# Peptides against a protein of PDB entry 7RZF: the designs that were tried, part 169

Target 1, 358 residues: chain A of PDB entry 7RZF
Amino acid sequence: PFQEEHLKQLYKIVPIKDIRNLYVTFPIPDLQKYYKSNPGHYLGHLIGHEGPGSLLSELKSKGWVNTLVGGQKEGARGFMFFIINVDLTEEGLLHVEDIILHMFQYIQKLRAEGPQEWVFQECKDLNAVAFRFKDKERPRGYTSKIAGILHYYPLEEVLTAEYLLEEFRPDLIEMVLDKLRPENVRVAIVSKSFEGKTDRTEEWYGTQYKQEAIPDEVIKKWQNADLNGKFKLPTKNEFIPTNFEILPLEKEATPYPALIKDTAMSKLWFKQDDKFFLPKACLNFEFFSPFAYVDPLHCNMAYLYLELLKDSLNEYAYAAELAGLSYDLQNTIYGMYLSVKGYNDKQPILLKKIIEKM
Target 2, 358 residues: chain A of PDB entry 7RZF as posed
Amino acid sequence: PFQEEHLKQLYKIVPIKDIRNLYVTFPIPDLQKYYKSNPGHYLGHLIGHEGPGSLLSELKSKGWVNTLVGGQKEGARGFMFFIINVDLTEEGLLHVEDIILHMFQYIQKLRAEGPQEWVFQELKDLNAVAFRFKDKERPRGYTSKIAGILHYYPLEEVLTAEYLLEEFRPDLIEMVLDKLRPENVRVAIVSKSFEGKTDRTEEWYGTQYKQEAIPDEVIKKWQNADLNGKFKLPTKNEFIPTNFEILPLEKEATPYPALIKDTAMSKLWFKQDDKFFLPKANLNFEFFSPFAYVDPLHSNMAYLYLELLKDSLNEYAYAAELAGLSYDLQNTIYGMYLSVKGYNDKQPILLKKIIEKM

## One batch from the design tools (peptide; made by RFdiffusion4, then SolubleMPNN)

Design b2_p19_1_s3 (from b2_p19_1, 14 letters changed)
Fold by OpenDDE base, seed 3:
Structure b2_p19_1_s3 (fold): chain B 358 residues (1-358), chain A 19 residues (1-19)
Amino acid sequence: as target 1 above (358 residues)
Amino acid sequence: SVLRLLLELLSGSPKVWTV
């Protein structure tokens, strides 16, 4: 376990690659025995959320962060870490203290709202979908993985233990959340900007770094993190599939797309899945406009339109992705291409959202 | 017109296209 002298430390690390990363690490108890409730996954889901009112949404709006990942990581036996990792912009590298303040403001928001059973239920449903429709892995790799996790889970549960949530445990969520405090923090900043400013070299990899104590005034600033009114819990994910029925193969099913509708303004081709038998669909739309590429002005207007449309859809993109739905919007020389892919049950909802923004 | 087609596709059970 980290002793007090290992807490409230800042590490400035020189990478080999041109990367800018911030790692905010908290020591937490071993949560392995709580795999049925997985409180670290609940917190990782919320802290790592990308929707409106999320930590990432606010940090992106400031131009400080590109990506954010939150979650538990294995440590030594009987010890784990909770890590918030962000990809920093050049500007974000100058605002690391304020980025971490926003992390503690979001954590304080989670404390104020308390554990939400509906969020747990969404995590449970998402993980159940991921388990049920898990892709085939290479047998050798899968067997080696299962052999490794047999040390942690009962034989009867070894296939399900990493996926299936069973128990809502608000007490365990609060217990982990109570470890996510400034007094328990370890910060690592990874940037080439620290080249020539380091005083230590790591023995195994030759990584150059500097270790500094975080000033008590900075720790106090993070301890006094107020509720930021920009932070909100996510809304319920409307894209989580609930119907997985696979329609029977039609007797007249063609091996190629068949033209099923032909009108003056549209052609529609259909191919039923005859191979995979998954509750998934791919919807592809090509829109033709004689104005889309007629001149440089119209081309730029069509580009700007799609960028604005994508921006207006960002609020749904992450929730759809979590639910196994995706969309793609592209300019073509003929007009616009739209694709909607994933579980068929909620595709009409996503397609409606796209159309309402168009 | 295209929006109407999309709305017609939304109002029917979309036949699943796998491409």
Scores: peptide ipSAE 0.006, ipTM 0.432, DockQ to the pose 0.013
Fold by OpenDDE base, seed 1:
Structure b2_p19_1_s3 (fold): chain B 358 residues (1-358), chain A 19 residues (1-19)
Amino acid sequence: as target 1 above (358 residues)
Amino acid sequence: SVLRLLLELLSGSPKVWTV
């Protein structure tokens, strides 16, 4: 485990690739024994959330961060890490201290709200769906993975242990959240801008880096992180499927799409699944407009319209994706294409949201 | 018109579509 001398450290790392990354790392206890409650997943879900009022939403609004990932990572036996990793913009590289301040403000918001059973229930439901409808993996990789995890989980649970949540443990969530403090932080900044400014070389890969103590004033600034009113817990994910009923195959089901509606304004083709028997659907819509490609102006306006529409749908995109729903919007020479895919139960909700933004 | 069709589709019983 890291000792006190290893905490409150800043690493400036020179990458081989032109990348700008920030890693904010916290040593945490080994959570493996708590796999049934998975408090690190709960925190990773919230810290890594991309919806309105999330950490990422605020950092994106400032132009500092492109992507954010939060979660637990295995260390050595008997300890883990919680890591918040962000992809930095060029501007974000100049604001690392303020980015980390926002991380601690969000963490402080999580402390103030306390553990939410409904958030745990959403994680439980999402993971149960992911397990139940898991795709087939390559046997060689899967067997090797299972053989590895047999060291950590009972034989009876080895297939389910990484997915199925059973116990809401607010005490364990608070315990992990209590480790996410400025005094327990290790910061790594990865950027080519540190080339020629390093004093150490890593033994195995020859990675050039500099190690510095984080100033006590900066640690205190992070310790005094206030409640930023921009940070909010996510809303309930309305896209989580609850109905998995598979309708019986119709006796007249054709192996090909059948035309089920033909009107002056629309044609509707339908194909029932006769192969996979999954509670999933693909909805594909082609919209025709005589104005979509009439001239360069209309073409560019149609493009701009879809880009603005996609941007306006970002609010729902992440929640839908978490729930195993996706959408795609494309310009065509005839108009636009919309696809909605995933679990059929909540597709009407997503489709309604898309239509209401159009 | 197209939006109305989409709303009509939303009001129907969800049929599983495979492409």
Scores: peptide ipSAE 0.008, ipTM 0.446, DockQ to the pose 0.014
Fold by OpenDDE base, seed 4:
Structure b2_p19_1_s3 (fold): chain B 358 residues (1-358), chain A 19 residues (1-19)
Amino acid sequence: as target 1 above (358 residues)
Amino acid sequence: SVLRLLLELLSGSPKVWTV
């Protein structure tokens, strides 16, 4: 385990690739025995959330961060890490202290709200869906993975242990959240901008780095992180499927899409799944307009419209993706294409939201 | 202008493929 001397450290690391990354690492207790409650996944889900009022949403709005991942990582036996990793913009590289301040403001928001059973239930439901409808993996990779995780889980649970949540443990969530403090932080910044500014070389890979103590004034600034009113818990994910019923195969099911509706304004083709038998559908809409590609002005207006529409739908995109739903919007020479894919149960909700924004 | 194009686009014939 890291001693106090290993905490409040900043590492400036020179990458081989042109990448800009920030790693904010917290030593935490070993949570392996708590895999049925998985408090690190709960916190990772919230800290890594991409919806409105999320940490990533605010950091993106400032132009500092492209992507964010939060979660637990195995260390060695008897300890773990909680890591927040962000992909930095060039501007974000200049604002690392402020990025970390926002991380602590979000963590403070999580403390103020306390553990939410509904969030745990969503994580449970999402993981149960992911387990139930897990795609077939390549046997070699799968077997090697299972052989590895047999060291951590009982044989009877080895297939389910990474997925199935059973117990809401607010006490463990609070315990992990209490470790996410500035006094317990280790920061690594990865950037080529540190080339020629390092004084150490890592033994195994020859990675050039500099280690510095984080100033006490910076630690105090992070300790005094206020409640930023821009940070909010996510809303309930309305896209999480609950009905997985597969409709019986129609007796007249054709191997190709059948025309089931033909009107002056619309044609509808339907093909039932006769192969996979999944509670999934692909809804594809092609809108035809003689005006969509009549001239360069209309073409550009149609493009700008779809870009604005996509931007207006970003608030739902992440929640839909988490729930195994996706949409796509494209310009065509004939008009517009819309696709909605994934679990069929909540597709009407996503489709309605798309139509309401149109 | 964009709203008019939208209405003109929406007045088109939707092809729905359910695959």
Scores: peptide ipSAE 0.006, ipTM 0.374, DockQ to the pose 0.013
Fold by OpenDDE base, seed 2:
Structure b2_p19_1_s3 (fold): chain B 358 residues (1-358), chain A 19 residues (1-19)
Amino acid sequence: as target 1 above (358 residues)
Amino acid sequence: SVLRLLLELLSGSPKVWTV
């Protein structure tokens, strides 16, 4: 649908809400038939990654971007889009060309590394977990969704097609990466700062916008995006659960937490799940220190300690969250609270990392 | 002390106590 005249365009859009967004859009082929390999999901996972060496991590370190989402979007039949969307800071609004340069540097890094089967396997495993432990949806919404996706998938696969990956297709990943080029880009900047600077109105919603061609010099700058040594592929996600065994309910299971360890230094309470029967656990730790709240200095030191601890754990937070693990750290008037929640299999790994940083 | 206890809890195959 997009001809060359529709490419290399910049749209300056006035929002109703006070928002600052950048949309970097690439037309791509219809990937629906490739749902078993889902190359757009693979690229969205990497481009949208939040860990060390990610696109978001670098753009956030510059103070230009708050959030980033990458992925495929449906178009009409026969074409799709790949969209990188960022929430811009006020400073980021001044650095849009440099933000897009960093996007192309990251894409160039993905080309240089090539398709990684281990990344596909992680996506496969994460999606399989999400499918297996999917929450119950409201019947009306679920039925309407299934009726919609029956237009795209075989009846036998309609329940699994959105989740279960079957085939690693490096050729399709490379094909999509080849479409993520500056000559194919459509840029939209959404900001109230364009109010009174627009010359067009959108027909359906009355949205004010300006359309401009991106200068050839800017396109050339993006085409010459080098390898930025700050960009790295993610490390393997060690938090992905592999054991989903549900232990049988103990005959002596109490409806309330039982004290299973009592020592001078610790009390341990335990309650088995008697309701949900999920391979999930909640670990809650309360640390008591007579120094935590003894005076304003100690209180501030305890606060600073937790802020530093949280900062030191940020490298694991995203990978844990992707794997269905979360942690929480809070100051209390008595000391510190730690919670670790999610799939039980890899909770010991996350807890160990937390303890090693303490 | 408490950190050692946590490490001991981790080093044992804790029965996965679903709390």
Scores: peptide ipSAE 0.008, ipTM 0.466, DockQ to the pose 0.013

Design b2_p19_1_s4 (from b2_p19_1, 15 letters changed)
Fold by OpenDDE base, seed 2:
Structure b2_p19_1_s4 (fold): chain B 358 residues (1-358), chain A 19 residues (1-19)
Amino acid sequence: as target 1 above (358 residues)
Amino acid sequence: SVLRLLLELLSGKPKVWTV
């Protein structure tokens, strides 16, 4: 177990690749026995969220971070880590202390709001969808994986244990959240900018690094992290599918798209899925405008319009993706193309939002 | 508009188009 001497440490690491990463690591208890509630997944879902009011959204708005991942990782037997990992910009590398301050401000927001049962329910539903529609793995890899996880789960639960949440445990969420404190932090910064500034070499890989104690003033600054009013819990994900009914194949189903509607303003082609039998659909729309490409001005206006439209839809992109929905918007020489793909149940909701922004 | 038509197509119960 990490002793106090191993906490509040900063590691400056020289990578082989030109990468800039920040790892903010907290020792946590072994959560393996709590797989039915999975409090580390709950916290990882919120800390790693990409929507409006998220940690990543704020750090991106400052130009400091490109990507963020939060979650539990296995350590050794009897302990785990909670890790927040960010990909740093060149500017973000200069603002690591402030990035970590924002992490603690977001964690403080999670403490202030307390555990939310609706967030747990969304995690449960998303994981249930992922389990139900899991792709077929290669048998050899799958068998090896299952054999490995048999050490951690009962035989009867081995297939479901990594996916199916059963218990909302606010006490365990609070317990893990209480470990996410500045006094428990281990920080690693990975950058080539530390080349020639290191004093240690790692034994196994020869990685050059420097270890420093984090100054008490910096720890105190993080301990006094206030509520940043920019941080908000995510809104409920309205794109999570609930209906998975597969319609029977029509007797007259054609192997190619059939024209089912022909009007002066629209043509509609339909093809039923005759191969996969999944509760998924692909909606493709081509919009024709005689003005889209009539001259360079209109072409640029159509481009600008689409970029503004995409920007206005960014608030839904992550929530849709989590729910197994995607959309694509492209300019064409004839106008614009829209595609909506994924679980069919909530496609109308996403398409409505797209249309309302148009 | 084409957009209204799309909204109408989506707001409808899946009409099993019995041809």
Scores: peptide ipSAE 0.007, ipTM 0.419, DockQ to the pose 0.012
Fold by OpenDDE base, seed 3:
Structure b2_p19_1_s4 (fold): chain B 358 residues (1-358), chain A 19 residues (1-19)
Amino acid sequence: as target 1 above (358 residues)
Amino acid sequence: SVLRLLLELLSGKPKVWTV
């Protein structure tokens, strides 16, 4: 376990690759025994969320961060880490203190709202879907993985333990959240900008770094992190599939797409899945407009329209992705292409939202 | 017209259209 002398430390690290990363690390208790509740997954889901009012959304709006990952990581025996990792922009590298302030403001928002059973239920449902429709792994790799995790889980649960949530434990969520404090922080900044500014070399990889104590004034600034009104809990994910019924193969199912609707304004082709038998669909729409590519002005207008449409749909993109839905929007020389893919149950909801923004 | 078609597709039993 880290002693007090190991906390409130800043590491400036020189990478081999041209990368800019921030790691904000908290020592936490060993959560392995709580795998049925997985409080670290709950917190990782919220802290790592990409929707409106999320930590990442705000940090992106500032131009400071490209990507964010939050979650638990294995430590040494008897403890773990909670890590918030961000990919920094060049501007974000200058604003690391303020980025971390925003992290603590978001954590403070989570404290103020308290544990939400509906968020746990969404995590449970998402993990159940991921387990049920898990892709086939290579037998050798899978067997080796299972053999490794048999040290941690009962034999009867070894296949499910990494996926299936069973227990809502608000007490454990609060316990982990209470460890996510400025007094417990370890910060690592990874950037080539520290080249020639380091005084230590790591023994194993020869990584150059500098270690500094974080000033008490900075720790106090983070401790006094107020509620930022831009931070909100996510809305309920309406895209999570609940119906996984596979329709029987039609007697007249063709090996190729069949024309099932022909009108003056549309043609519709259909191919039933006769191979995979998954509760998934691919919806592809080609929109034709005689104006889309008639001249450079109309071409640019069609491009701008699509970019505005994509921007207006960003609020749904992450929630759809989490639920195993995706969409794609492209300009064509004839007009526009739309694709909606994933679990068929909630595709109508996503398609409706796309249409409402069009 | 296209929007109407999409709305008609949404109002029916979602036949899973694999294109």
Scores: peptide ipSAE 0.006, ipTM 0.428, DockQ to the pose 0.013; fails the geometry check
Fold by OpenDDE base, seed 5:
Structure b2_p19_1_s4 (fold): chain B 358 residues (1-358), chain A 19 residues (1-19)
Amino acid sequence: as target 1 above (358 residues)
Amino acid sequence: SVLRLLLELLSGKPKVWTV
């Protein structure tokens, strides 16, 4: 376990690749025995959320961060880490202290709201879906993975333990959240801008780095992180599928799409799944407009329209993706193409939202 | 991965990966 002397440290690291990353790391207790509640996954889901009012959305809006990942990672024996990792912009590299302040403001928001059973239920449902519809893995790799995790889980649970949540444990969520404090932080900044400014070399890989104590004034600034009114918990994910019914094959099912509707304004083709037998659908829409490609002006207007439409749909994109839904919008020479793919249960909800923004 | 290198640096203890 880290002693106090190992906490409140800043590492400036020179990468081989031209990358800019920030790692904010917290030592936490070993949570392996709590796999049924997985409090680190709960916190990782919220801290790593990409929706409106998320940590990432605010840091992106400032131009400081491109991507964010939050979650637990295995440490040495008897402890783990909670890590918030961000990809930094050039501007974000200048604002690392403020980025970390925003992280602590978001963590303070999580403390103020307390553990939410509905968020746990969403994580449970998402993981259950991921388990139930898990893709086939290569047998050799899968067997080796399972053999490795037999050290951590009962034999009867070894297949489910990484996926199936069973217990809402607000006490464990709070316990982990109590470790996410400035006094327990280890910061690493990875950038080529530290080349020639390092004083240490890592023994195994020759990585150049500098270690510094984080000033007490900076720690105190982070300890005094207030509630930022821009941070909000995510809304309930309306795209999580609940119905997984697979309809029986129609007696007249064709191996190709059949025309099931023909009108002056629309044609509809349908093909039932006869191969995969998944509660999934692919909805493809081609919209025809005689104006879409009539001249360069109309072509550019059609392009701008789709870019604006995509931007307006960004609020739903992450929630849909988490739920195993995706959409695609493309310009065509005839107009526009829309595709909605994934679990069929909530596709009508996503499609309705797309149409309402159009 | 950079994350592994960072964790090794941050842990101050090399994980002896038995090759």
Scores: peptide ipSAE 0.006, ipTM 0.322, DockQ to the pose 0.073
Fold by OpenDDE base, seed 4:
Structure b2_p19_1_s4 (fold): chain B 358 residues (1-358), chain A 19 residues (1-19)
Amino acid sequence: as target 1 above (358 residues)
Amino acid sequence: SVLRLLLELLSGKPKVWTV
């Protein structure tokens, strides 16, 4: 385990590639034995959430961060790390201390709200869906992966252990959350801006870096992280599929889309899946307007409308994506194209949300 | 070391952070 001297450290690292990354790492106990509850996944799901009131949403709104990943990572034997990794903008590189303050404010929000069983249930359901409908992997890669994880899991559970959650353990969530403190932090900033400002070279890859102690004043600033009213827990994900029933093939199923509705205002083509037998659908809508492409002004208005529509739908995008739903909106020379794809069960909900914003 | 962990992250093997 890291001793106190290894904590509250800042690493400034020079990358080979032109990248700007921040890694905020916390030493945590080995959670491998708790794979059935996976408290690190619970915290990673919330800290890594991209919806309204999330850490990423706030950091994006400030123009400091592009992407955020949170989760547990294997360390040395008997030890793990919880890591929050962000892709920094040029501006974000100047605000690293404030970014980390926001991380601690979000963590403080999680402490104040306490462990939520419904969030665990969503994680459980999402992981169960991911397991059940997992794509075929390349046999060689899959076998090598399975052989590796056999060191960690019973043979009977080796296929399921990474996916299937069984036990809600609020005590373990709180235990991990208690390790996510400023006194337990290790920070690494990766940027070419540190070129020529480093004093050490890593032995294995020749990576240039500088190690510094984080000032006690900065640690205290992070320790005094208050509840930021912008941070909220996510709402329940309404897009998580619960019905996976596959309708039987129609006797008259055509190999091509059949016209099942023809009216003055609409045509509907339908093609049943006869190959994959998945509880998934692709809904494609072409909206025709004689005004969409009449002149450059109308074309630009149609473009701006779609950009505004996409922006207004962004609140649902992440929740839909997590649930295995996606949508696409495009301008066409005839008007607008909408596609909704994924598990068919909750597609009507997403489609309704899209229509309500249109 | 955290540095090795970072370098493994930077080496572009998307080890799926299996969240």
Scores: peptide ipSAE 0.015, ipTM 0.474, DockQ to the pose 0.314; fails the geometry check

